# Peptides against a protein of PDB entry 3V4O: the designs that were tried, part 58

Target 1, 234 residues: chain A of PDB entry 3V4O
Amino acid sequence: DQPLAKDKVALLIGNMNYREHPKLKAPLVDVYELTNLLRQLDFKVVSLLDLTEYEMRNAVDEFLLLLDKGVYGLLYYAGHGYENFGNSFMVPVDAPNPYRSENCLCVQNILKLMQEKETGLNVFLLDMCRKRNDYDDTIPILDALKVTANIVFGYATCQGAEAFEIQHSGLANGIFMKFLKDRLLEDKKITVLLDEVAEDMGKCHLTKGKQALEIRSSLSEKRALTDPIQGTEY

## One batch from the design tools (peptide; aimed at target 1 M128)

Design b2_p28_1 (made by RFdiffusion4)
Pose (drawn by RFdiffusion4):
Structure b2_p28_1 (pose): chain A 234 residues (1-234), chain P 28 residues (1-28)
Amino acid sequence: as target 1 above (234 residues)
Amino acid sequence: SELEEKYEELVEKVEEEELPPSDNLQAR
């Protein structure tokens, strides 16, 4: 009755040095922090910075190869992003200006590939803006996903809104990680844990009225990032 | 690791520049 994970795997990407878009600072420290916390939770973690489109597609293919039946899979992205028609896109450091969906990675397509591996848990922590891209002409018409009841999204911000880090950030985490880092080790269902992070973030004066954590979840089973790996000793 | 090296280079650079903290926001 203790939910178990076949394995725990994570892919973390922080993009900062954009060629044709404003540079960011905090993704480095955000990725460094989440890497440490997830390693403490026995995840196998690949952490990467400043990825071009090619490198981002390769990183996600490697991550997909590590996924199998019953595996907990987690993807964290910190950098520029956008959202058109409900689909979220991650923007690589080599994105032209302007850019369209073909220059970017669609998170929903990644989720579809993860479900094909029959993972026990799918977690996306998207620490990026979610405004429309006016230059993105295209339409989704993606296939409906299977109902696996094991998907959790922790968006650093609401649809049509911005996610933030501190200006000239130096050592400070961005807003999402500032609050996520204090809760991530808790032994609670990931949906509940993210809800406590949403409450903590609501006390932050800098972001009132402009950034709020959005949890979207269909996870029915009480799964947590602290769940033991099957066949190891707990 | 490469990530740790990059983090430590950033810590040294921030300590050398001794700039004041900021209460402003930058969109990602």

Design b2_p28_1_s1 (made by RFdiffusion4, then SolubleMPNN; from b2_p28_1, 11 letters changed)
Fold by OpenDDE base, seed 1:
Structure b2_p28_1_s1 (fold): chain B 234 residues (1-234), chain A 28 residues (1-28)
Amino acid sequence: as target 1 above (234 residues)
Amino acid sequence: SELEKRYQELVEEVKALNLPPSTGLQAL
């Protein structure tokens, strides 16, 4: 049986112009291209750039309001980030230097809130570094996640590693999006799709030995981003 | 919708991009 989505909603965040951290270039193009692709897949897409902590929290809150039972939710983030104790933190543009968890948004907390909405699929595409933040020794106590078997993480890089962009005078994609965009429209289980992206990315000589796609999933059903929305006639 | 209105307001608050020229790999 073909899985169906009640609806499809995506929030895309690209942070580039940091106040106290190195500026980035790729998120602009990456968000733009991903927006166009997801819209072709009938996602309702909200795309935002250069968000402060307050704005990011508001954007996530509004995104969560669009989620409901059976809805496919996708969160994409491109920007600075870190990972402590398996928790991923997205860094707002107004974060201090050094930043701590209290200044950032925890992805796993967002996932917890998404689970409360009884979504049909939760996809996280995180184009950020996953190195430990040595300036933050806080051990967050997070709420336990439910066993929903509908979670997919696409990390642009491996645990403890960095993700990269290629900076030129012009605009260009990050390494992750460069390969993701070529396969995103394929009618395949999302984990299979990402696995193919991983293989393609592995051939990139620029980041060989430095950056590799990591897929972390608990997905018991053959769900794809191409799954039709329930009630749509074709 | 009201939600769209709120998002639009947020988008309008986005600052102009200021990207310094650079070359090579930049860690995110």
Scores: peptide ipSAE 0.200, ipTM 0.568, DockQ to the pose 0.306
OpenDDE base, seeds 2, 3, 4, 5: peptide ipSAE 0.145, 0.209, 0.025, 0.200; ipTM 0.543, 0.570, 0.480, 0.573; seeds 3, 5 fail the geometry check

Design b2_p28_1_s2 (made by RFdiffusion4, then SolubleMPNN; from b2_p28_1, 10 letters changed)
Fold by OpenDDE base, seed 1:
Structure b2_p28_1_s2 (fold): chain B 234 residues (1-234), chain A 28 residues (1-28)
Amino acid sequence: as target 1 above (234 residues)
Amino acid sequence: SELEKRYKELVEEVKALNLPPSDGLQAI
């Protein structure tokens, strides 16, 4: 049987103009392109740029209010970030230097909250660095995740590595989005789709040996971003 | 809404961009 989504909702965040950290360029274009693609897939999309900590937390809260049983939820983030002990942290534009976990949003905490909504699918696309933050020695105690078998992570880079943007004359695209956008509309299981993106990225001479897509999933059903919304007459 | 306003601003900013091919890398 073809899986159905009750609804499809996406939150896209691109942080570029950091106050105390290097400025980025790619998130602007990447968020725009991804927004247009997800809308073609009938996602309800909220896209935001340059969020403070307060604004990011508020955006996530509002996003969670749109989730319910059987809803497909997608979170995309492009910006500075780090990974400590397998936990991914998104860095707001007003984060101090150095930043710590209390200044950032933990993706795994968001996932926990999404699971409480009994979503049909949880997709995280994280275009951020995954290096250890040596200034953060905190070991957060995270709530245990449920076994929902509906989780997909697409990391723009591998553990402990950096993600890159391609910059020319002040304009830039993230390397992850460069390849993702070519396949995002394909009617395939999301993990299969991302695997193909990984292969395409692997052929890129610019980031070969520097950046590789990592897919982490617990997805027991053949769910795709193209899955129809329940109640839509075709 | 504030969200709509920010999205509109994003759209206008991106419309002004024409991204050429590039071989330069910048770490995020």
Scores: peptide ipSAE 0.167, ipTM 0.665, DockQ to the pose 0.417
OpenDDE base, seeds 2, 3, 4, 5: peptide ipSAE 0.154, 0.031, 0.027, 0.029; ipTM 0.671, 0.496, 0.484, 0.448; seed 5 fails the geometry check

Design b2_p28_1_s3 (made by RFdiffusion4, then SolubleMPNN; from b2_p28_1, 9 letters changed)
Fold by OpenDDE base, seed 2:
Structure b2_p28_1_s3 (fold): chain B 234 residues (1-234), chain A 28 residues (1-28)
Amino acid sequence: as target 1 above (234 residues)
Amino acid sequence: SELEKRYEELRKKVEELNLPPSTGLQAI
């Protein structure tokens, strides 16, 4: 049976103009292109750039309010980040240097809240570094996740590694988005789609030995971003 | 969309941003 989405909602965040950290460039183009692609997939998309901690938290809260049973939720983040103890932290543009978990948004906390909404699919596309933040020794106390088997993480890079953007005089995508955009509209299970993106990225000479896509999923159904919205004929 | 309405106050449009050119690989 073809899975159906109750609705499709995406929040895209691109942080570039950090106050106390190196500025980035790729999130601008990446967010723009991803927005257009997701809209073609009938996602309701909000794209936000250069969010402060307050703005990010508010954006996530508002995003969560739109989620409900069977809704497909997609969170894309491009910006600085880190991973401690298996928890991914998105860094707001106003984060201090060094930043700590209290200054950042924990993706796994967002996932938990999404699970409470009984979403049909939870997709996280995280174009951020995954290095440990040695300045943050905090172990987040996270409640146990429910076994919903509807979770997909696409990490732009491996655990403990860096993600990269290509900077040149023109507008260029980050490495992850460069390959993701070519396949995003394909009618395939999202994990299969990302696996193909991983293979494409692996062929890139620029990132060989430097960056590789990691897919972490618990997805028991053949859910795709192309899945039709319930009550709508396509 | 309902989503767009809720984010209106937070919206920072991609089209309004202009970043300076750079070169090389940069870690995110």
Scores: peptide ipSAE 0.142, ipTM 0.588, DockQ to the pose 0.321; fails the geometry check
OpenDDE base, seeds 1, 3, 4, 5: peptide ipSAE 0.133, 0.128, 0.140, 0.095; ipTM 0.590, 0.532, 0.604, 0.618; seeds 1, 3, 4, 5 fail the geometry check

Design b2_p28_1_s4 (made by RFdiffusion4, then SolubleMPNN; from b2_p28_1, 11 letters changed)
Fold by OpenDDE base, seed 4:
Structure b2_p28_1_s4 (fold): chain B 234 residues (1-234), chain A 28 residues (1-28)
Amino acid sequence: as target 1 above (234 residues)
Amino acid sequence: SELEERYKKLKEEVEKLNLPPSSGLQAL
């Protein structure tokens, strides 16, 4: 009955020091804290900061090579981003101003590639804005997705809305990570866990009417980040 | 294991990218 992971692998990307865009602060702390938490969950974690487009694409490509049948894959991104036509775009630090889709990494394309690996679970945690980029009218052509029923998206904010970080101090979490970190180690179905995070965020006076967590999932099994790795003691 | 080798490869490939000074790498 207990779901098992063949292995658990996470790629965390935090972009802060943009060349042509406002610098951010939260991704540093957020990536650090999430790394520590995921390691406690026996994830193999690669955490990278301030990646150029080339570096991001290469990191994702290599990350995909770690995925295989039954492996849990988690991709976390904190940085600038946008959403056009339902497609989420992560913005590299060397992206021009304005940036376009060809300068960015499309999350849905990564998802398609992850599905080909027959993973046990695919989790995307996207701590970025989801506003429309008016400077990009490109409509990406996406390949058909497989029906894998093992996909979870945790968006830090609603579609068309912004995600925020706390900037009144030197180092602080983004709003999403502020609440996510308190529950991430709980032994619960990942969608249930994120739902509780959403409720916690909803109680925050700082984000009422400004930012709300969105969960988008196709998960037919009770998969949790705490699921043990096959062949290990638990 | 195969996964361990792939993980090692990922680390090596990332390290070879000559990341900007502001960039950081944290691995297992």
Scores: peptide ipSAE 0.030, ipTM 0.574, DockQ to the pose 0.035
OpenDDE base, seeds 1, 2, 3, 5: peptide ipSAE 0.028, 0.129, 0.178, 0.220; ipTM 0.472, 0.624, 0.752, 0.551; seeds 2, 3, 5 fail the geometry check

Design b2_p28_2 (made by RFdiffusion4)
Pose (drawn by RFdiffusion4):
Structure b2_p28_2 (pose): chain A 234 residues (1-234), chain P 28 residues (1-28)
Amino acid sequence: as target 1 above (234 residues)
Amino acid sequence: SMKEKLIEEHEKSNETGISIDELLERIE
């Protein structure tokens, strides 16, 4: 009755040095922090910075190869992003200005590929803005996803809104990781854990009225990032 | 601090697709 994971795998990407878009600072320290915390939770973690589109597609293919039945899969992205018609896109460092969906990675397509591997848990922590891209002409018409009841999204912000880091950030985490890092080791269902992070973030004066954590979850089983890996000793 | 060293090494390398582990190894 203790939920178990076949394995725990994560892919972390922080993009900062954009060629044609404002540069960011905090993704480095955000990725460094989450890497440490997830390693403490026995995840196998690939952590990468300043990825071009080509490098981002390769990184996700490698991550998909590590996924199999019953595996917990987690993707964390910190950098520029946008959201059109409910679909979230991650923007690589080589994105032109303006850019369209073909220059970016669609998170929903990655989730579809993860479900094909029959993972036991799918977690997306998207630490990026979610405003429309006016230059993105295209439409989704993506296939409906299977009902796997094991998907959790922890968006650093609401749809049509911005996610933030501290100006001239230096050593400070961005807003999402500032609060996520204090809770991530808790032995609680990931949905509940993210809800406590949402409450902590609500006390932050800098972001009142402009950034709030959004949890979207269909996870029915009580799964946590602290769940033991099957066949190891707990 | 370790985070400062990572930032300095990352700016110095100006390299894309670098891992956190590779930055730590270069710092060491």

Design b2_p28_2_s1 (made by RFdiffusion4, then SolubleMPNN; from b2_p28_2, 12 letters changed)
Fold by OpenDDE base, seed 4:
Structure b2_p28_2_s1 (fold): chain B 234 residues (1-234), chain A 28 residues (1-28)
Amino acid sequence: as target 1 above (234 residues)
Amino acid sequence: SEKEKLLKTYEELNKNGITIDELLEIIK
């Protein structure tokens, strides 16, 4: 009855040192924390920082090579971003100002490619701005997604809102990671887990009105990040 | 192998948040 993963693979990207955009601080610490947690969950984790467009595309391509039937895939991104016409875009550090879709990576396109791998679970955790980019009116034409019922999106901000980052003299976690890390190791359906994180964020006076977690999912099975890998015994 | 290719790619990027040895251990 216990769901099993063929394998578990995660790609974590944190972009901070933008050339033509405001510098960020939280992604470094957040990627570090999440890396440690996912490793405890037996994920194969690749963590990268400050990627150019070329590097990001290559990282995603290589990540996709590790995906296969029944594999759990998790993509985490922390950095600048935007959302236009239902598509989320991750902004590389070398993106121009203003940036356009051709300068960025479309998350939904990555999802399509992940679906082609017949993965067991696709999780996207996006800690980025989701406001509209007024300088980009391009509508990407993507192929229809397959009906796989194994997709989970966690957005650190609601659509149209900017990400909130705690500014300190030193390095600190972003708001999303602050709450996520407290629950990530729990043996719960991933959507339930994220919902609890959302509740925690909503109850915190420091977070209220500043950041909220939005969850979009199509997950018909009780898949958890804690699900064991097939053929492994602990 | 795909794993070897991945390792090579990230070595070239030199942006990995973990050491190469750690990466090798993870993807072994």
Scores: peptide ipSAE 0.018, ipTM 0.484, DockQ to the pose 0.107
OpenDDE base, seeds 1, 2, 3, 5: peptide ipSAE 0.008, 0.011, 0.017, 0.015; ipTM 0.435, 0.481, 0.477, 0.472; seed 3 fails the geometry check

Design b2_p28_2_s2 (made by RFdiffusion4, then SolubleMPNN; from b2_p28_2, 12 letters changed)
Fold by OpenDDE base, seed 1:
Structure b2_p28_2_s2 (fold): chain B 234 residues (1-234), chain A 28 residues (1-28)
Amino acid sequence: as target 1 above (234 residues)
Amino acid sequence: SLLEELIKTHEELNKNGITIDELLEKIK
């Protein structure tokens, strides 16, 4: 009756110090805060900053290898990005100017690979812009998520290329992380939790009309980040 | 601090080519 995770693993990526693009500040603090929270939820967390294309691809590949039947996985990315024709791309710090799809990691391709792992839960959170890249004409074919994939995709989007930051408790977080951190430890179905985060963002005068959270899921079970790991007693 | 550990993790991965699995095992 109570869902159990075989294991809990998370990969957090924050890109800030871009070589040929505007530098960001929020990812550092956001990755830090999220790491602390996920560890409280008994996730094994690997946090990485300022990854090159090579490093990002390797990190994602290794993360995918950790996903297996019953495993809870969480992948978080904060940094530059773009969206062309429904395809979203994460931009490594060494991406050229202008960058193209071959220089970036396609989110939909990663999601496709995740759905083949038979995970108990797989959460993909993006904190990046969805602006078009006029210098990239590549149109990858998008595959729909499988109904039984148990994948939850959260896309925090701001209008424009720059991330918004809000100072709280002496720290300056990205807007998405500010609202996420207030609810992440709640024992709720993950889609319900994220819906509440989206509502909080919508009610805030600082974010209303500027940043929103889009949620897509194939989750058909009541899975929560607070679900215990199999074999453990609480 | 956690921030320092995060930085070390990044450096360790880049310098030694440690897999995510190995890193997860070390910091779980």
Scores: peptide ipSAE 0.018, ipTM 0.544, DockQ to the pose 0.122
OpenDDE base, seeds 2, 3, 4, 5: peptide ipSAE 0.015, 0.014, 0.017, 0.015; ipTM 0.496, 0.509, 0.531, 0.506

Design b2_p28_2_s3 (made by RFdiffusion4, then SolubleMPNN; from b2_p28_2, 10 letters changed)
Fold by OpenDDE base, seed 5:
Structure b2_p28_2_s3 (fold): chain B 234 residues (1-234), chain A 28 residues (1-28)
Amino acid sequence: as target 1 above (234 residues)
Amino acid sequence: SLKEKLLEVHEELNKNGITIDELLEKIK
């Protein structure tokens, strides 16, 4: 009855010290806090900060190799990003100004690869801007996720992320992480958990109308981050 | 095993002086 994970692996990426773009502060603390929480959930966590394009691509590739049947995977990214016509891109710290899709990692491409792994659970959390990049003309990727993909995609964003970071520098965590950390250890279906986080964000005066959590999922099974790992190692 | 490789990475992450590439190599 109790769902079991073959293993639990997480990759956390926080980009702050951009070379040609505004620097951020929140990703450091957010990655640190999330690392500690996921370790309490028996995740094997790889936490990386300030990754170049090469390093990010390598890290994501290696993470994807860890995904397999029954494995619980979590990918978290905090940093700069953009969205054009439904395509979302994560921006490495060495991205030029202006950056283009060739300099960035396409989220939808990663999701496409994730759906092929037959994982027990795949959680992809993005804490980045969704503004349009006028210098990118990449054709939209409109492929639908497979019904059996078992992917939960959370997209937390705010308008004017850079300005928000500066104005609220006194906050230890980013807004998304502030609410996520309060519920992450709860034994609930992950989509329910994230929905509650979204609701909490909507009730807060600091985030109401400014930052929201969008959730997209293809999860038809009851899966929680608290699900135990099988006794046999894979 | 996958678990063993991940543990190796965790141990290395707690150490200073190694490159990201070296850490990622442990996952392969």
Scores: peptide ipSAE 0.015, ipTM 0.469, DockQ to the pose 0.055
OpenDDE base, seeds 1, 2, 3, 4: peptide ipSAE 0.014, 0.014, 0.014, 0.012; ipTM 0.478, 0.504, 0.487, 0.475

Design b2_p28_2_s4 (made by RFdiffusion4, then SolubleMPNN; from b2_p28_2, 11 letters changed)
Fold by OpenDDE base, seed 1:
Structure b2_p28_2_s4 (fold): chain B 234 residues (1-234), chain A 28 residues (1-28)
Amino acid sequence: as target 1 above (234 residues)
Amino acid sequence: SRLEKLIEVHEKLNKNGITIEELEEIIK
């Protein structure tokens, strides 16, 4: 009765070297750490850095094609972003200043497409800012996630990550990844695991009141990242 | 495979991307 994955695939995107926006450093280390952890969980991992709009759209499109019935998918993004009217946008490295929705990838649109793939589990993790973009007045109307979509969406508000990167000269994890990596390999339902990460963030004096993890889930089954792949021998 | 195709797309399109091996070297 143990849940099985047909396959496990992950797309990790870390944007750092923006052309017209402040440079970031944390995504480099975070993508590396997450890659190693997901490989230990038998994920096939594609890790990409510093993607243009064209490259990001292509990467996401190809990732969506990997999703199929029973597949476990994980999409991770670290970089600049913004949120307007409940819609979140990932910012490519070649985005203009100021950027608009036409230059960025809408998270909710991607989630909508994910829910149509009948995946066994679909995890979307965002480590980006949620600040408002005053230069974008577009108000997209998006559909709600389906109840049976088995999608888990984690959104880390990293307003403090920029401050952390400014204060430290060395390579270090972002705040979200710092707590996530400690629990990611645990054999627990993914929503429980992320809740524990959120609690850890809330207890830490460095992040308390500054950063939080928002979790949205339509997962109705006990699914874990540690679930074995069907057909594999142990 | 579709995964291989995704990797291929990256290799062709992303001139600024780095491999995991390169990343490991940077983080050492």
Scores: peptide ipSAE 0.021, ipTM 0.555, DockQ to the pose 0.153
OpenDDE base, seeds 2, 3, 4, 5: peptide ipSAE 0.016, 0.017, 0.016, 0.015; ipTM 0.479, 0.532, 0.473, 0.445; seeds 2, 5 fail the geometry check

Design b2_p28_3 (made by RFdiffusion4)
Pose (drawn by RFdiffusion4):
Structure b2_p28_3 (pose): chain A 234 residues (1-234), chain P 28 residues (1-28)
Amino acid sequence: as target 1 above (234 residues)
Amino acid sequence: EEEEEEEEEEEEEEEEEEEEEEKELQAR
């Protein structure tokens, strides 16, 4: 009755040195922090910075190859992003200005590929803005996803809004990781854990009225990032 | 008229610089 994971795998990407868009600073320290925490939780973690579109697609293919039945899969992205018609896109460092959906990675397409591997848990922590891209002409018409009841999204901000980091950030985490890092080791269902992070963030004066954590979840089973890996000793 | 246009441009530039100095957060 203890939920188990076949394996725990994560892909973390922090994009900062944009060629044609404002540069960011905090993704480095955010990725460094989550890498350490997830390793403490026995995840196999691939952590990468300043990825071009080509490198982002390759990184996600490698991550997909590590996924199989019953595996917990987690993707964390810190950098520029946008959201059109409910689909979230991650923007690579080589994105032109302006850019469209073909220059970016669609998070929903990644989730569809993860479900094909029959993973036991799918977690997306998207630490990026979610405003519209006016230059993105295209429409989704993506297939409906299967009902796997194991999907959790932890957006650093609401749809049509911005996610933030501290100006001239230096050593400071961005807002989402500042609060996520204090809770991530808790032995609680990931949905509940993210809800406590949403409350902690609500006390932050800098972001009142402009950034709030949004959890979207269909996870029915009580799965946690601290769940033991099957066949190891707990 | 030309001098009034130049003065309005200069005031706009100064207001932009002040707004940039007051920023506490950077969007991702």

Design b2_p28_3_s1 (made by RFdiffusion4, then SolubleMPNN; from b2_p28_3, 13 letters changed)
Fold by OpenDDE base, seed 5:
Structure b2_p28_3_s1 (fold): chain B 234 residues (1-234), chain A 28 residues (1-28)
Amino acid sequence: as target 1 above (234 residues)
Amino acid sequence: SEEEERRREEERRKKEEEEEAKRVLTAR
């Protein structure tokens, strides 16, 4: 039986114009291209740029309101970020320097809330650095995640490593999106798709030994971004 | 020796690739 989604919803955030941190360039293009691709996959896509902490929290809240039982949820983030103790933090454009967890959005907290919605699939595409923030000594105590077996993380880079964007052209992608966009429309299990992206990225001489895609999944069913929406004939 | 030259060439190549990466890539 072909898996069906009740709905497909994506939130895409690209932060570039940081107030107290280096400005980025590629998130604009990354979000734009991903938006177009996900819309072709019949996702309801909300794409936002340069969000403050308040705006990011609101965007996530609104995103969560669109989630329900059997809904496919996808969160993409491109911007500054860090990872402490296995927790991923997205950095708002108004974050102070240095930023701390209280200034940022924890992805794992979002995942928890998505699980409460009984979503059919939770996909996180985190196009940010995963270096430790030494200025944040907070050990987040996260509630235990449920065993929903419907979670996929695509990290643009390895733990403790940096994610890069291409700067040689005005319309260049981040490294992750450069390769992801070529595969995203394929009718494949999302983990298989990401694995192929990982292989493609691995052939890039520029990022060899510097950036590699990490896939973390607990997905017990064949789920694809191409899965049809329930009640629709595709 | 031929081995030494090969090593030097490999080191040069790696350095050039690294410098290219620095020019083309910016960390997020």
Scores: peptide ipSAE 0.389, ipTM 0.756, DockQ to the pose 0.434
OpenDDE base, seeds 1, 2, 3, 4: peptide ipSAE 0.316, 0.353, 0.363, 0.366; ipTM 0.707, 0.726, 0.734, 0.735

Design b2_p28_3_s2 (made by RFdiffusion4, then SolubleMPNN; from b2_p28_3, 10 letters changed)
Fold by OpenDDE base, seed 3:
Structure b2_p28_3_s2 (fold): chain B 234 residues (1-234), chain A 28 residues (1-28)
Amino acid sequence: as target 1 above (234 residues)
Amino acid sequence: EKEEEEKKKEEEEKKKKEEEEKKKLQAR
């Protein structure tokens, strides 16, 4: 039988205008293009730019309120980020220099909260660096995750590596979104779709040996972003 | 001969463009 979503909800965050860190440009375009694609896939999309820590926490809280049993949840983030001890941290625009975990949002904490909602699918698309932050020695004690077998991480880069954008005078995507956008509408299991994106991105001469897509998943069902919403006329 | 020279120029222009884009990479 065709898997069904109870609903489909996405939160997209693009941070560019950092106060104490280098400014980015591509997150504007990345969020815009991804918004249009996810709307074609019947997602309810909330798209936000240049969020402070307080605003990011509020946006995540509001996103979680839209999640329920069987709902597909997608979180996309484009901006500065880091990874410590397997935990991914999204950096708000008002983060100090250097930033620490207390100034940032931990993605694994968001996942824990999504699991409590009994979601049908949890997708994280993290278009940020995954380098160690040497200024943060905090080992986060996270609650144990449940075994839900409905989790997909699409990392724009490998562990310990960087994610890139091209600094053009005009509008341009980041490297990850450049390839993701061409396949996102395909009716394929989300992990298969991301694997094809990984192959396409692997042909990019600009980032060869510097950036590679990583997929981390525990997905026991054939779920796609194209899956229809329950109760809709097909 | 002219077609080979034109193809070579196109390949050189493509390579030059790629090298210029590579210098504009910014890490997130």
Scores: peptide ipSAE 0.488, ipTM 0.836, DockQ to the pose 0.430; fails the geometry check
OpenDDE base, seeds 1, 2, 4, 5: peptide ipSAE 0.470, 0.472, 0.482, 0.480; ipTM 0.826, 0.828, 0.834, 0.832; seeds 1, 2, 4, 5 fail the geometry check

